# Designs tried in a protein design run: peptides against a protein of PDB entry 8OXM. Part 311

Target 1, 371 residues: chain A of PDB entry 8OXM
Amino acid sequence: FKAEFRLAGGVNLPKIIDCVGSDGKERRQLVKGRDDLRQDAVMQQVFQMCNTLLQRNTETRKRKLTICTYKVVPLSQRSGVLEWCTGTVPIGEFLVNNEDGAHKRYRPNDFSAFQCQKKMMEVQKKSFEEKYEVFMDVCQNFQPVFRYFCMEKFLDPAIWFEKRLAYTRSVATSSIVGYILGLGDRHVQNILINEQSAELVHIDLGVAFEQGKILPTPETVPFRLTRDIVDGMGITGVEGVFRRCCEKTMEVMRNSQETLLTIVEVLLYDPLFDWTMNPLKALYLQQRPEDETELHPTLNADDQECKRNLSDIDQSFNKVAERVLMRLQEKLKGVEEGTVLSVGGQVNLLIQQAIDPKNLSRLFPGWKAWV

## One batch from the design tools (peptide; made by RFdiffusion4, then SolubleMPNN)

Design b2_p27_7_s4 (from b2_p27_7, 16 letters changed)
Fold by OpenDDE base, seed 3:
Structure b2_p27_7_s4 (fold): chain B 371 residues (1-371), chain A 27 residues (1-27)
Amino acid sequence: as target 1 above (371 residues)
Amino acid sequence: MLTERQKTAIENMEKAFKEEIEKQEKA
């Protein structure tokens, strides 16, 4: 182990530790403290299963549709080693790094990332109309630049085109699978991009099964498809390759309904997989940067002693689990808002929901919906 | 109450985790 560690961005301040293996190779390891890396590990297994389904289907296999997975070794409920995806960077670090972010480099006359965040924080408690107006002003003065990621990394035009396609396919696959699994908390620090493959790596998988919808500021989008995410696809945007890859992914997911329901049912009733949203987790995910100082770590997990009637908690848990399974079944049948949609109709609805500035303006400012 | 299928799947996940830990300890 090197004596130096770097903090990865994000609320949990995961420590990046450079480890020299027995083979003499340096491997970056992400050590998350206080997070249940078991959730990440479980969700990585689900992603591997989804990848197996995608590889079995000829149309998704031909398109190389996969979710990037990483190895998670949970050391405890609050500690573990992520095999850091070597050569990945958080999209937020590339886009909105305070020193040399792509927005500052390519759009020096736009609002700073801090100005955007400040403006959205000022309206956080305001009406949806006021949030929308300020979000539109922020978006007008903070133009997308993520197209430059592939242009900076891949100077050869043929390689650049291939990598942009790999990116677009990765966004599509992860968006649809993420929607099916109800993944939340898709902020710009929880999505990494591989600097060699241009594929996305989703980390911090602790908000699943639509538990982001029960946050104090509910999540209003099915996945992250913000302006920079779209800009990374280049001139095609959400049309063509992205849409087709979403449709083919959704088709495989819907055709694998029984398998996916079985997997998720097992996970929902796993007593070792705490997928439920709790008030402390909700507060933590939507805490203001200014409030970070006072939450002393003194919530020892040892308050097992609130024997709140185990029966009422268990009944409430079972009802939530059943609701999650029912909603998953609806998604896999193409049931949206009580209507059965075709794969194309469902994917279209999800894309429209994800890019709607009204939905984006309602998100917690920490999610950075303008990026 | 966990179904027998759920118990078996938990055991299989725990086994897969243990096997992955053992692989990393050997590397």
Scores: peptide ipSAE 0.005, ipTM 0.313, DockQ to the pose 0.021
Fold by OpenDDE base, seed 4:
Order: C-alpha cells, then structure tokens, then sequence
Structure b2_p27_7_s4 (fold): chain B 371 residues (1-371), chain A 27 residues (1-27)
C-alpha cells in the first residue's frame, strides 16, 4: 500500500489507495468506509454466475453478453477494499461534472445540472402531474449528450462503432440481469463506464430484490434507461442491438429459472447477506442535501439495537423473502402484471416502462432521471 | 477478508449452482 490516498468524490468520500501487487503492478483500490461491501461482493458473485449462464448459451456468447464484475474484498461489515476499476469513470462524472461535464460542454445553453436538480426537487412533494410537467420541461432544456463519450474516446470510426456496440450490449445485459435481480434504477455515480472497452460497471449494489420499490420515493423503472443511457447507443436507441441483446439475455435467464431461484433463495436466507431495506439505508439512498445538515454525527450506531422481538422480525423477514422469490419466479416465467408474456413481449414492456417519462418523473430527484 | 461463514455461503452457492447446472445438462 502506498501511504498516499486520494478521495473519490461523493457522499461517502471513498479512499482510492494505490497498491503494489506481488506482481509489481500498481492497482488502485477503492476503500469504502460506510457501505456494506458484503452486498457488493455477493452481487458480484451472482453476476459471475449469470455470466457463466450467458457464456454457455451460443447466442449470448456470440454477442459477448457479460456483466462487468470487479473484485470486492470485504474487510468488515462497513469497510472493504474494492478493486478500483482502473480506466473507468462514473457516467455522472462525465455527463454532469460541474466544471467540465459533457452537458455543459456540448449544450452550454441548456439548463445546468444544478438547475435541473433544483426544479425537480421543488416538485418532489407535488402531484405526479406537476412532476411530469416539470420533468418534461427539464428534459426539453437538458438534451442528452452521452453519444459524445464514444466520439471523444474512440476517434477511429471502426473502433468507435465496435465500442458503441460493446456499450449497447453492456447496457442490455446489465439491464436485464439487473431487472431479474431487482437492482432497479441506478444512480448515475454508481454506473461506471470503462474508457477502453465502453462497458458498464455497476457499483454500490445496496438495492436488490426490488427493495427500491419500498423506498420513501419508490422506484418506478425496472432499470436505468434514461435519455443519456439511450443516447450512448447512438441513432438506433433502444431498437435493434439493445432490444435483441435484452431478448437474448432474458431468454437465458428464463431458461435458467431453477438455477436462478436456487441461487437467490440461498442468498435471501443467508443471515450474512443483509439485502433488506432499513430506514437508515433508505434515508442514505434518498438523502436530500437539506437532510445532510440534520444528521449530527453523534448517532452512535451502537444504541439502536432496537430489540425488536426476534419472533416478529423472523416472520416479517420470511414473508418478504417469500414475496421476493415469488416475484422472481414470475419474472422468470414472463409474468408481468398477471399476464404471461413472451420474451419479446416482456422485454418490450420493460423497455417501455424504463423509458416512460411518467415513470422517470416519479423517481427520486437525487437519482437524476433526466440524465 | 471474507469471513469463514461468507466463504461457506459462497461455496454453497457455487455448489448449488454447479449441481443445478449438472442437473440441467443431464435433463
């Protein structure tokens, strides 16, 4: 370990530590000190299993459909070393960095990221109609620019085309597997893009099994497919490569139903895998800038062992786990809203849900659904 | 480091995954 560390941006101020391996290679490691890295570690293994399923199927293997994984070494319940994905940048950093964000560079006359955030925060407690109207105004005055990521990084047209395909495939695979696992919408800072491969890396997997639906502002999309995410696919958008890669991924997931149910069942009942949403985690995930001032650091985490009666916790937990398993089984059967859909029908519904401005306008403004 | 219990959970998942794959390959 080098004695020097860098702070990565963000609320948790993760420490980037440069480590020299026994191979003499410098590896950056992200040390998160407040996040349950165990959840990330477990989800990385589930992604590896999904990747194994995708590699076995000829259609998904030919398309190189994979979820990018990273090494997570949990050090404690609240600390661990993430192998920092060297050569990755948060999509949010590229798009909406205050100084040099792509929106500001390519669309200098659009609303600033701050203006968009402010407008959506002002309507956060308003009706769905008011949220939708303001979201549409924000979207009209904050046009997508993520197409420029590949154009900036890949100057050769043939390389640019291949990297845009790699991006599109990565979004498709992560979207469908993320839907199956109930990861839901992802904050733009929790999606990294590899500057060399154009593949996505999902970090901070603290919401799984549709626990995003029980947040104070419930999630309304099956995965993040915002306008910038779509813009990165280029002129075809969600049509063609993305849709086909979603369908082929969903086909593998549905054909692997028993395997996926068994894996998720083991995880749901693992007492070391705290996947359940708790009020502190919910507050953290949907923390408002205004609420940062009231969280006095003096809440000693030790005293709120609320001795909830062990019996009522266990019955409530089992009922939630059973509901998660039932919903997973429905997803893997193509049951959506009580109707059995084909793979194409299910994927179409999910895409429509994910891109619907009405669903996007209802998301927590902190997650920046206009980006 | 993963706790021994986390390693065991991982090994159990890998085992369950392997067994279910072998079951699907035999069906």
Amino acid sequence: as target 1 above (371 residues)
Amino acid sequence: MLTERQKTAIENMEKAFKEEIEKQEKA
Scores: peptide ipSAE 0.009, ipTM 0.426, DockQ to the pose 0.015
Fold by OpenDDE base, seed 1:
Structure b2_p27_7_s4 (fold): chain B 371 residues (1-371), chain A 27 residues (1-27)
Amino acid sequence: as target 1 above (371 residues)
Amino acid sequence: MLTERQKTAIENMEKAFKEEIEKQEKA
């Protein structure tokens, strides 16, 4: 192990540790907390199952639709090493790094990432109208640049085109699978891009089953489809390849209802899989940078066994689990807002919801909906 | 390491998924 570590960014500040193997090869490893590793490991398996469904269907197999998974190598009961996806970078690091981020490089006269965040934080407690106006001003003065990722990494035009298609397919698959599993909006540091494949890797899967909707600032989008995410697809944006890949992914998910319900039911009732949102997790996920300074982890909060009356907690948990299963069943039936939609209608609604500036303006400013 | 209990939950999900797929392939 090297003595140096880097922070991967994101809320949980996972530590990247460079390890030299017995083979003399350097391997990056992501070190996370115990519970985060469990949730990530479980969700990686659900992704593998979704990938199995996608590989069985001829139309999704031909399109090479897959959600990228990573190996969780747990080291101990309390510590695990994620085998870091070698050759990945957080999209947030590429886009909005303060020193060399693509926005600063390609759009030096636009607002800085800090100016955008400040403007949106100033209106965080304001009306939806005020949030929308400021978000539109931010968006006008912070133009997308993620198209340059593929242009920088892939100099050959044929390779560039192929990798842009791989990116678009990866976004589509992860968006629809993420919607079905209720992953919601994703922090820009929790989406990695592979520098060789242009495929996305989602990390830090601590919000699932629409638990982002019960946050103090509820999520308003089904998945992250911000302007930079769209810009990476190139001139067609959400039309053509992306839409068709979403529709074909959704078709496979809707045709696999029983399987997906059974899988999620087993997960929801697994006593080792804490998927429920708690107030501390909610506070942590939407903590302001200014509030980070005061929460010294006094790790000395005694395990006061709040003897949660087991009966009332089990009943409340079961009701939440049942609600999650019912909502999953609705999604898989194409039931949106009490109306049954076709696959194309449902995918269209989800895309429109995800790109709507009114929805994006209402998101937690820490998640940078303008990126 | 995943706890033996986590591995078992994992294996149970993989098994349930495999069994359900085998049902869909037989239908």
Scores: peptide ipSAE 0.011, ipTM 0.372, DockQ to the pose 0.015; fails the geometry check
Fold by OpenDDE base, seed 5:
Structure b2_p27_7_s4 (fold): chain B 371 residues (1-371), chain A 27 residues (1-27)
Amino acid sequence: as target 1 above (371 residues)
Amino acid sequence: MLTERQKTAIENMEKAFKEEIEKQEKA
């Protein structure tokens, strides 16, 4: 280990440590000190299984559809080592960094990231109508810039085109796989982009199986398909390549129903995999100060083991697990709102739900739905 | 602000991207 460490941005201040392997290669490692890395490790295994299904299908293999994975080594319930992908950056750091973010560089006359956030926080407890109007005002004065990521990194036009295609395919694959698994908390710091491949890396996988819908401010979108995410695809937006890659990914997931149900059933009943939303976790996720202001909440987690009777907890847990499996089976059958949809119909509904300004305006402000 | 040369390069890349997608959709 080198004596020097760097802080990666974010509330938990993860330490980036350079280590030399027994092979003499330098590798960057991220040490998280407060997150349950077991959830990330389990979800990475599920993503590897989904990648195996995508590689078996000829149409998804030809399109190189894959969800990017990282190696997780849990050291304890509260600590572990992540293999940090060298040359990844949070999309939030590129877009909305206070000093040199792409919005400030390319759109200096638009609202600042802080002004947008303040406006949405002021209406957080207001009606859905008031939230929608303020969100539309914010969006009008905060125009997308994520197209400039590929333009800054890839100066050759042929390479630029190939990398925009890789980005669009990565968004499509991760969006559909994430929807099937009910992955939540997809804020701009939990999505990294690889500066060499233009592929996305999803981190902090602690909100799964639609547990984001039971937060105090419920999640209203199936995945992140915000204006900057769409702008990174360029002139075609959500049409053409993105839609077709979503449909081909969804087709593989639906045709793998038995395998996916068996995997998720084993995980839901694994006593080492705590996927359930608890009030403290919910509070932590939606009280995160949106900007890195040094409010260390000394959450004295007084381990008041509320010894709730083990029997009543087990019956409640089993009913929630059964409901998650039923909803997963519905998704894999194309059942949306009580109607059976084709793959194209289901993908279309999910895209419309993800881009709807009414759904986006209802999200927790810290999710930054205007980015 | 982008230079006029940078804007023209963007427009040319966006056009080339559209043409290649339309070609891949017909193949």
Scores: peptide ipSAE 0.013, ipTM 0.343, DockQ to the pose 0.013

Design b2_p27_8_s1 (from b2_p27_8, 14 letters changed)
Fold by OpenDDE base, seed 4:
Order: C-alpha cells, then sequence, then structure tokens
Structure b2_p27_8_s1 (fold): chain B 371 residues (1-371), chain A 27 residues (1-27)
C-alpha cells in the first residue's frame, strides 16, 4: 500500500489507495469507510446475473448490453476494498465541478451549479407548482452539456460515434436493470463514466428495491434520465438506440421473471443484506449541504444491543419484503399502475416518467435533477 | 392499429392521465 491516498470526488469521500500487486502492477483500490460495501457487493452479484441473462439473449448480446461491474471485497459491514475502475470520472465531477465543470466551460452565462442548487433548495418545502416553476427556470438557464464528454475524449469521428453508442447502451441497460432492482434516481457523483469505454459504472448502491420512494423526499423517477444524461446520447436523445436497448433489456428481464424473483427473494431475506431504509441512512442520503458541517457526531457506536423487539420488526420487515417482491413481479409482468403493458409500452412509460420535468422537479435538490 | 400502436396510445394516455392527476394535485 502506498502511504498516499487520493480522495475521489463525492459525498462519501472515498479514499483511493494505490496498491502495488505482487505482479508489480499498481491497482487503484477505493476504500469506502462509511458505506455499506456489502450492499454494493450484493448488487454487483445481481448485476453479474443480469449480465449473464443479457449475454444469453442474442439481441442483447449483439448490442453488447451489459451493466458495468466492479469487484467489491467487503472487509466489514461498513468498510471494504472496491476495485476502483481506473480511468473513470464521476459524471457530477465532469459536469458541475466548481472550477472546470463542463457547464461552466461551455455555458459560462448559464446559472452556476450553486445558483441552481440554491434556487431548488429554497423551494424544497414549497408546493409542487413552485418547485416545477423554479425547476423550469433552472433548466432554461442551465442547459445540458454532457454531449461534450465524448467530444473531448474521442477526437476521431468514428470512435466518437462508437463511444456515444456505447454510452447510450450503457445508460439503457443500467436504467432498465436499475428500474427492475428499484435503484431509482442516482446521485450524479454515484454514476461514473469510463473515459475509455464511455460506459457507466454505478457505485454506492445503498438505495434498492424502491426504498428511495420512502425517503423524506420520495423518488419520483424510475431511474436517472436527466437532461445531461440524455444529452450524452446526442441528437437522438432517448429515441432510437436508447429506447431499443431499453426494450431489449426489458424483454430479457421479463422473460427471466422466475430467475429474477428467486434471486431477489433470497437477497431480501438474507440477514446479512440490510437493504431496508433506516432514518440514519435516509438522513445521510438526503443530507443538506448546509447540514454537512454540523454532523460530526462522534457516534461512539456503543454496541447497544438494540434488542429490536424481534416480533413487530420482523412482521414489518416481512411485509416490506413481500411488497417488494410483489412490486418486482408486477414490473416483470409489465404491470404499471394496475395496467398490463407490453415491453414497448412499459419502456415508453418509464422513459416518460424519467424525463418528466414535473417528476424531476419533485426530486431531492441534493441529487441535482437539473444536471 | 397494430398492438404496438394501441400500446403506444395507451402509454400516451397514461402519461396524459398522470399529467392531469399531477395538475389536479396542483390545484
Amino acid sequence: as target 1 above (371 residues)
Amino acid sequence: KSLEEMEKELAEKQAKEMEEKFEEEMK
């Protein structure tokens, strides 16, 4: 281990440790000290299973539809070593870094990322109307720039086109797999992009099974499909390649219903896999930037055996697990709001829900739905 | 109409009904 660590950008201040392997190769390891790396590890296994399903289908295999995975070695419930994807950058760092973010570089006359966040934070407790109006004003004055990622990284037009297609396919696969697993909206710092492949890597998988819907500010989108995410696809946006890749991914997921249900059932009842939302996790996920300064609780986690009265908590847990399984079964049947949809109809509904500025305006401002 | 056209219309209708519900919740 080198004594030097770099902080990766992000809310969780992950430490990048350069490890020299026995082969003399330097490998970057991400050490997260506060995150449930077991949850990340379990979700990586689920993604590997989804990838196996996608590789078995000829249409998804031909499209190279995969969700990017990384190795997680959980050392404890709260610590572990992540194999850091070398040559990845958080989308949020590329887009909204304070000094050299793409929005500031390409749109210097637009609102700053801070101004956008401030405006949306001011209306956080306001009506949905006021949120929508301010969100539309923010969006008008904060135009998407993520198209420039591929343009900066890939100067050859043929390579640029191929990488933009790889990006679009990666967004489609991760969006549909993320919807099936109920990952919801993803903070822009928890989506990495590979600077060589243009594929997305989702990290910090602490919200799953629609637990984002029970946050203090509920999630209103099935996955992150914000304006910058769409802009990275180029002129076609959500149409053509993205939609078709979503449909083909959804088709594989729906055709794999029994397998996916069995896997998720095992995970939901795994006592080592704490997927449930708790108040501390909810506060952490929706922590206000202003509140980041005061919460140095030296929570000495004295192992007070919260003898959770096993009976009432177990019944509540079982009811939540059953509801998650029922909702997963509905998704895999194409049941949306009590109506059975085809793959095309379901994917269309999900895309419309994800891009709807009304839904986006209702999201937690800390997750920057305008980015 | 193809099944796909009917389902697209249904999805557009559901999106519109969601929009109308949102507008009613706004009222």
Scores: peptide ipSAE 0.000, ipTM 0.297, DockQ to the pose 0.019
Fold by OpenDDE base, seed 1:
Structure b2_p27_8_s1 (fold): chain B 371 residues (1-371), chain A 27 residues (1-27)
Amino acid sequence: as target 1 above (371 residues)
Amino acid sequence: KSLEEMEKELAEKQAKEMEEKFEEEMK
């Protein structure tokens, strides 16, 4: 174990530990808390099931549609190590690292990532109109650069093209699977890209089943499809390969409705899987950097046995679980806003919702919707 | 146009042609 750890961005400040294996290879390991590891482990099982469904369908198998999974290794009852995908980088680190980020390298005259964040934080409590205007100004002065990821990593044109397709397919699969599971918008530090495969790895799966909609600043997008995410697809953007891969993924999900509902039902009622949004988690997910200084973890969260009547908690939980299952069933039927849509119509609506600058401007500024 | 801008435009054009071809092969 090296003594150096890096904090991965995101909620529980996951410690990246560089471990030298017995083979002399350095492996990055992500160390998280118990509850996060369980959430991540459960969501990895769901992703493996989705991958099994995608591999059974000939069209999705031919397109190599998969959601990348990682192995969760429990170290103790309170800690575990995520076997980190060696050779991955957070998209946020590549794009907006303060020292060497791609925006600074390729667009040195654009606004800094800090200036963008500051402008959007200043309007956080303002009207939707003011948020939209400032978001459009930020976007005009902070142009996408994520196309350069594949160009930097893959110098051979044929390899570059195949890797850009692998990226586009990975975004499509993860977006649709993420929508079905209600992962919502993803912080840029919680999306990793593999430097060899160009495939995405989603980490920190603590917001699921549309629980992002009940945050203090509710999510307004079905998945992260920001300008840089789109720029990484190249000149076709969301059209062609991305749209078709979304449609084929959605077809498999909708045709697997009974299997998906049964598995999600078992997970929602698993007493070991805490998927519910609590006020502390909500506060933590949307805390301002300025407010982080006062949350010293007072380790003295005493066992206040708030004897909340077990009955009232159970009834509230069951009503939330039922609503989640109902909404999942609607999604798998193509029911959007009370209307039944075709797969193409549903995918189109989701893409339009995800790229709409009005929806993006309403997101929590800490999640950097302009990236 | 700089040489780099021309190479970039050529690469984007080749990428588009390859993408269209891949899309035809995947039908």
Scores: peptide ipSAE 0.020, ipTM 0.482, DockQ to the pose 0.011
Fold by OpenDDE base, seed 5:
Structure b2_p27_8_s1 (fold): chain B 371 residues (1-371), chain A 27 residues (1-27)
Amino acid sequence: as target 1 above (371 residues)
Amino acid sequence: KSLEEMEKELAEKQAKEMEEKFEEEMK
């Protein structure tokens, strides 16, 4: 192991370590706590199933639509290592790192990431109108720069174009599958980009089945489609490739309803898979000091063996699991706000919800909706 | 516009034309 480690984003501040394999190759490994590793491992199995469905369909196979997956290797009863491809970086490290972030390099006269964060924290307890006004001021003075990721990494114009398409397809596939599974906590440190493929790797999958909507500050977007995420797609933005890849992904998911419901039902009732939001996890997710530097002591989730008194919890759990399955079935039928939508209508609604500055302004400041 | 801004606009235009062509080939 190298002595140097980096902190990734996420609930338990996972440590990124460089390991040399028996083949002499360096591999990046992420060390997380036990409970996060179980949640991540289960969600990786669901993503592998979704990838199998996408490879069976001719339209999604031709477009190479896939979700990037990583391997979970258990090291002990309390720790494990996530192995992903070498040459991944958090999108937050590229965009908003304090010294050499792309916003500071390409937009030196814009607000700093810290100034944007401070302005949004000052209005956190204010009205939705005040949050919207300050969010629009922040956005006006913090212009997107994620287009420069592909321009820095891929100097050949033909390679640059191919990688920008790979990025756009990766955003589309992960956004739609993430929406179907109700994946939350999609902040800039929980999304990695591969520096060779331009594909996204989603980490820290502990907020699933729309449990982000029951947080003290509820999640108001179906997936991350912020201004920098859109800027990385180039001049077409959310139109053309992105929209069509979302529609083709949604079509495969809707046509696979029985398979997806059966898998999710087995997972919801697995006693080893704690997907339910608890008050301590909710507090931890939304009390993160936005200063990436403060080593807040990992609240050992171990010490609250809240011996859930078995009897009263089972009935409440079963009712929540039933509601999750009903909502998943609605999504897979195209039922939004009590109306049955076409694939194109449903995808359009989700895109509009994800890019709406009124929805983005209502998110928790630590989600960094202006990035 | 600087020469650099014109080169960026030309690259963005060429990228858009290639995306439109790629999407026609995928229909």
Scores: peptide ipSAE 0.020, ipTM 0.478, DockQ to the pose 0.011
Fold by OpenDDE base, seed 3:
Structure b2_p27_8_s1 (fold): chain B 371 residues (1-371), chain A 27 residues (1-27)
Amino acid sequence: as target 1 above (371 residues)
Amino acid sequence: KSLEEMEKELAEKQAKEMEEKFEEEMK
C-alpha cells in the first residue's frame, strides 16, 4: 500500500493522515508526535484535577463548569485517539473549510479564508501598525458566523439555547484554566467542538506554561476569544454567562492555589514531561507554508537524545521552571502587571487582552486571529 | 426587513431573554 501523504497545507495542522483503510474508508488520523501525546496526557491529568476542583465548589458545580478531557491512549492503539474525536469537529473545519465552511456559506461576499490569510502573511514581518490596519480590513471583510454552528445543529429553540450556554460555559472554563496553565497554540484546528454537547475540546497541549510567549512571533492573548468564538456565545457575547463563568472559574482556581502550585511543580520537574519550548518546536509551530517543502519529516524524536549537558542546561531549566511557578503563583494571586486585581478585575483584564484587535493583529498568521 | 431578518432578530431577542432568565435562575 502506497501511503500517499497529502499534507493538508496549514502550518500547524496536526498531520491529519487520511489513512485509507483496507475497507476503502478514509479515516482521518491525527498523527501527533510521541512527545505531543505525552504532553497532552499530562495536561489532561491537570484538567481532570481542575475539573475535580470545579466540581467541589458549589457555584462552579451549579454552572456545570468543566474542561473537556480525553483519554490519551498511547500510540500503540490508534483507536484511542479516534474515540475521543468521535462527534467532534475542529472549529476551523466548520468555519473555514475551503469549500463548505460556514464563512463561505453565510458570508459568500466576504474575503475567503485564503485571502485573509494571504493578507496577514504579507504583513507578517511589517510593523504592528501595518499589521493592525490589515487585520482591521480583514475583520471588516470577514464577519463572524460561528453562531450558525448551534443553529444548524440544534433546531429546537430550547435545546439550541441550552447548547449555546454549554458552549459559552465551555469557552469560559477552558479559557480560564488554559490561562492559569499558560496554554498556547490555540489555533482553530487545536480546538474541537462536540457536535452533540457544543462543548469545546482542546487538543495539542504542547504549548503550556506561557511558552507561547517565547515563540518567534510571541502569543499576545491569554486565550482564544476571537470574533467567531464570541459569536458562538450569541447576542450577549463576552458579557453575562461567559464573564460570570470566567469569574467563578477564576475564583476556584485562586482558592485552590496551593493544590495547583503543587501539581504544576511536580509536573515542571518531571523529567518525562518536556514542556520547554525548543527552537525546532518553535520553527514547527510557526513554519511558513512556503517552508514546508524542505523540512523532511525525518525529525525522528529518537535521535535528539542530545544528552542535555547536565549542568548548564539544568540551571537554565531550573530558572525557567522557577519563573513559570512564580508566574503561576502571580496569576493565582491575581497579580497582573505588578498589580493585585480582584477576580472580576483579573477576568476583565484577560477578556480585554483577548479581544483587543491590537493583540490579535500581532499573532502569527497561522493562528488565524480573524476567525 | 426580509422575513429572514425578522426571524433572526426575533431569535436573537428570544435568545437574549432566555439568557437573562437562565442567569437569574442560576443566581
Scores: peptide ipSAE 0.018, ipTM 0.497, DockQ to the pose 0.011

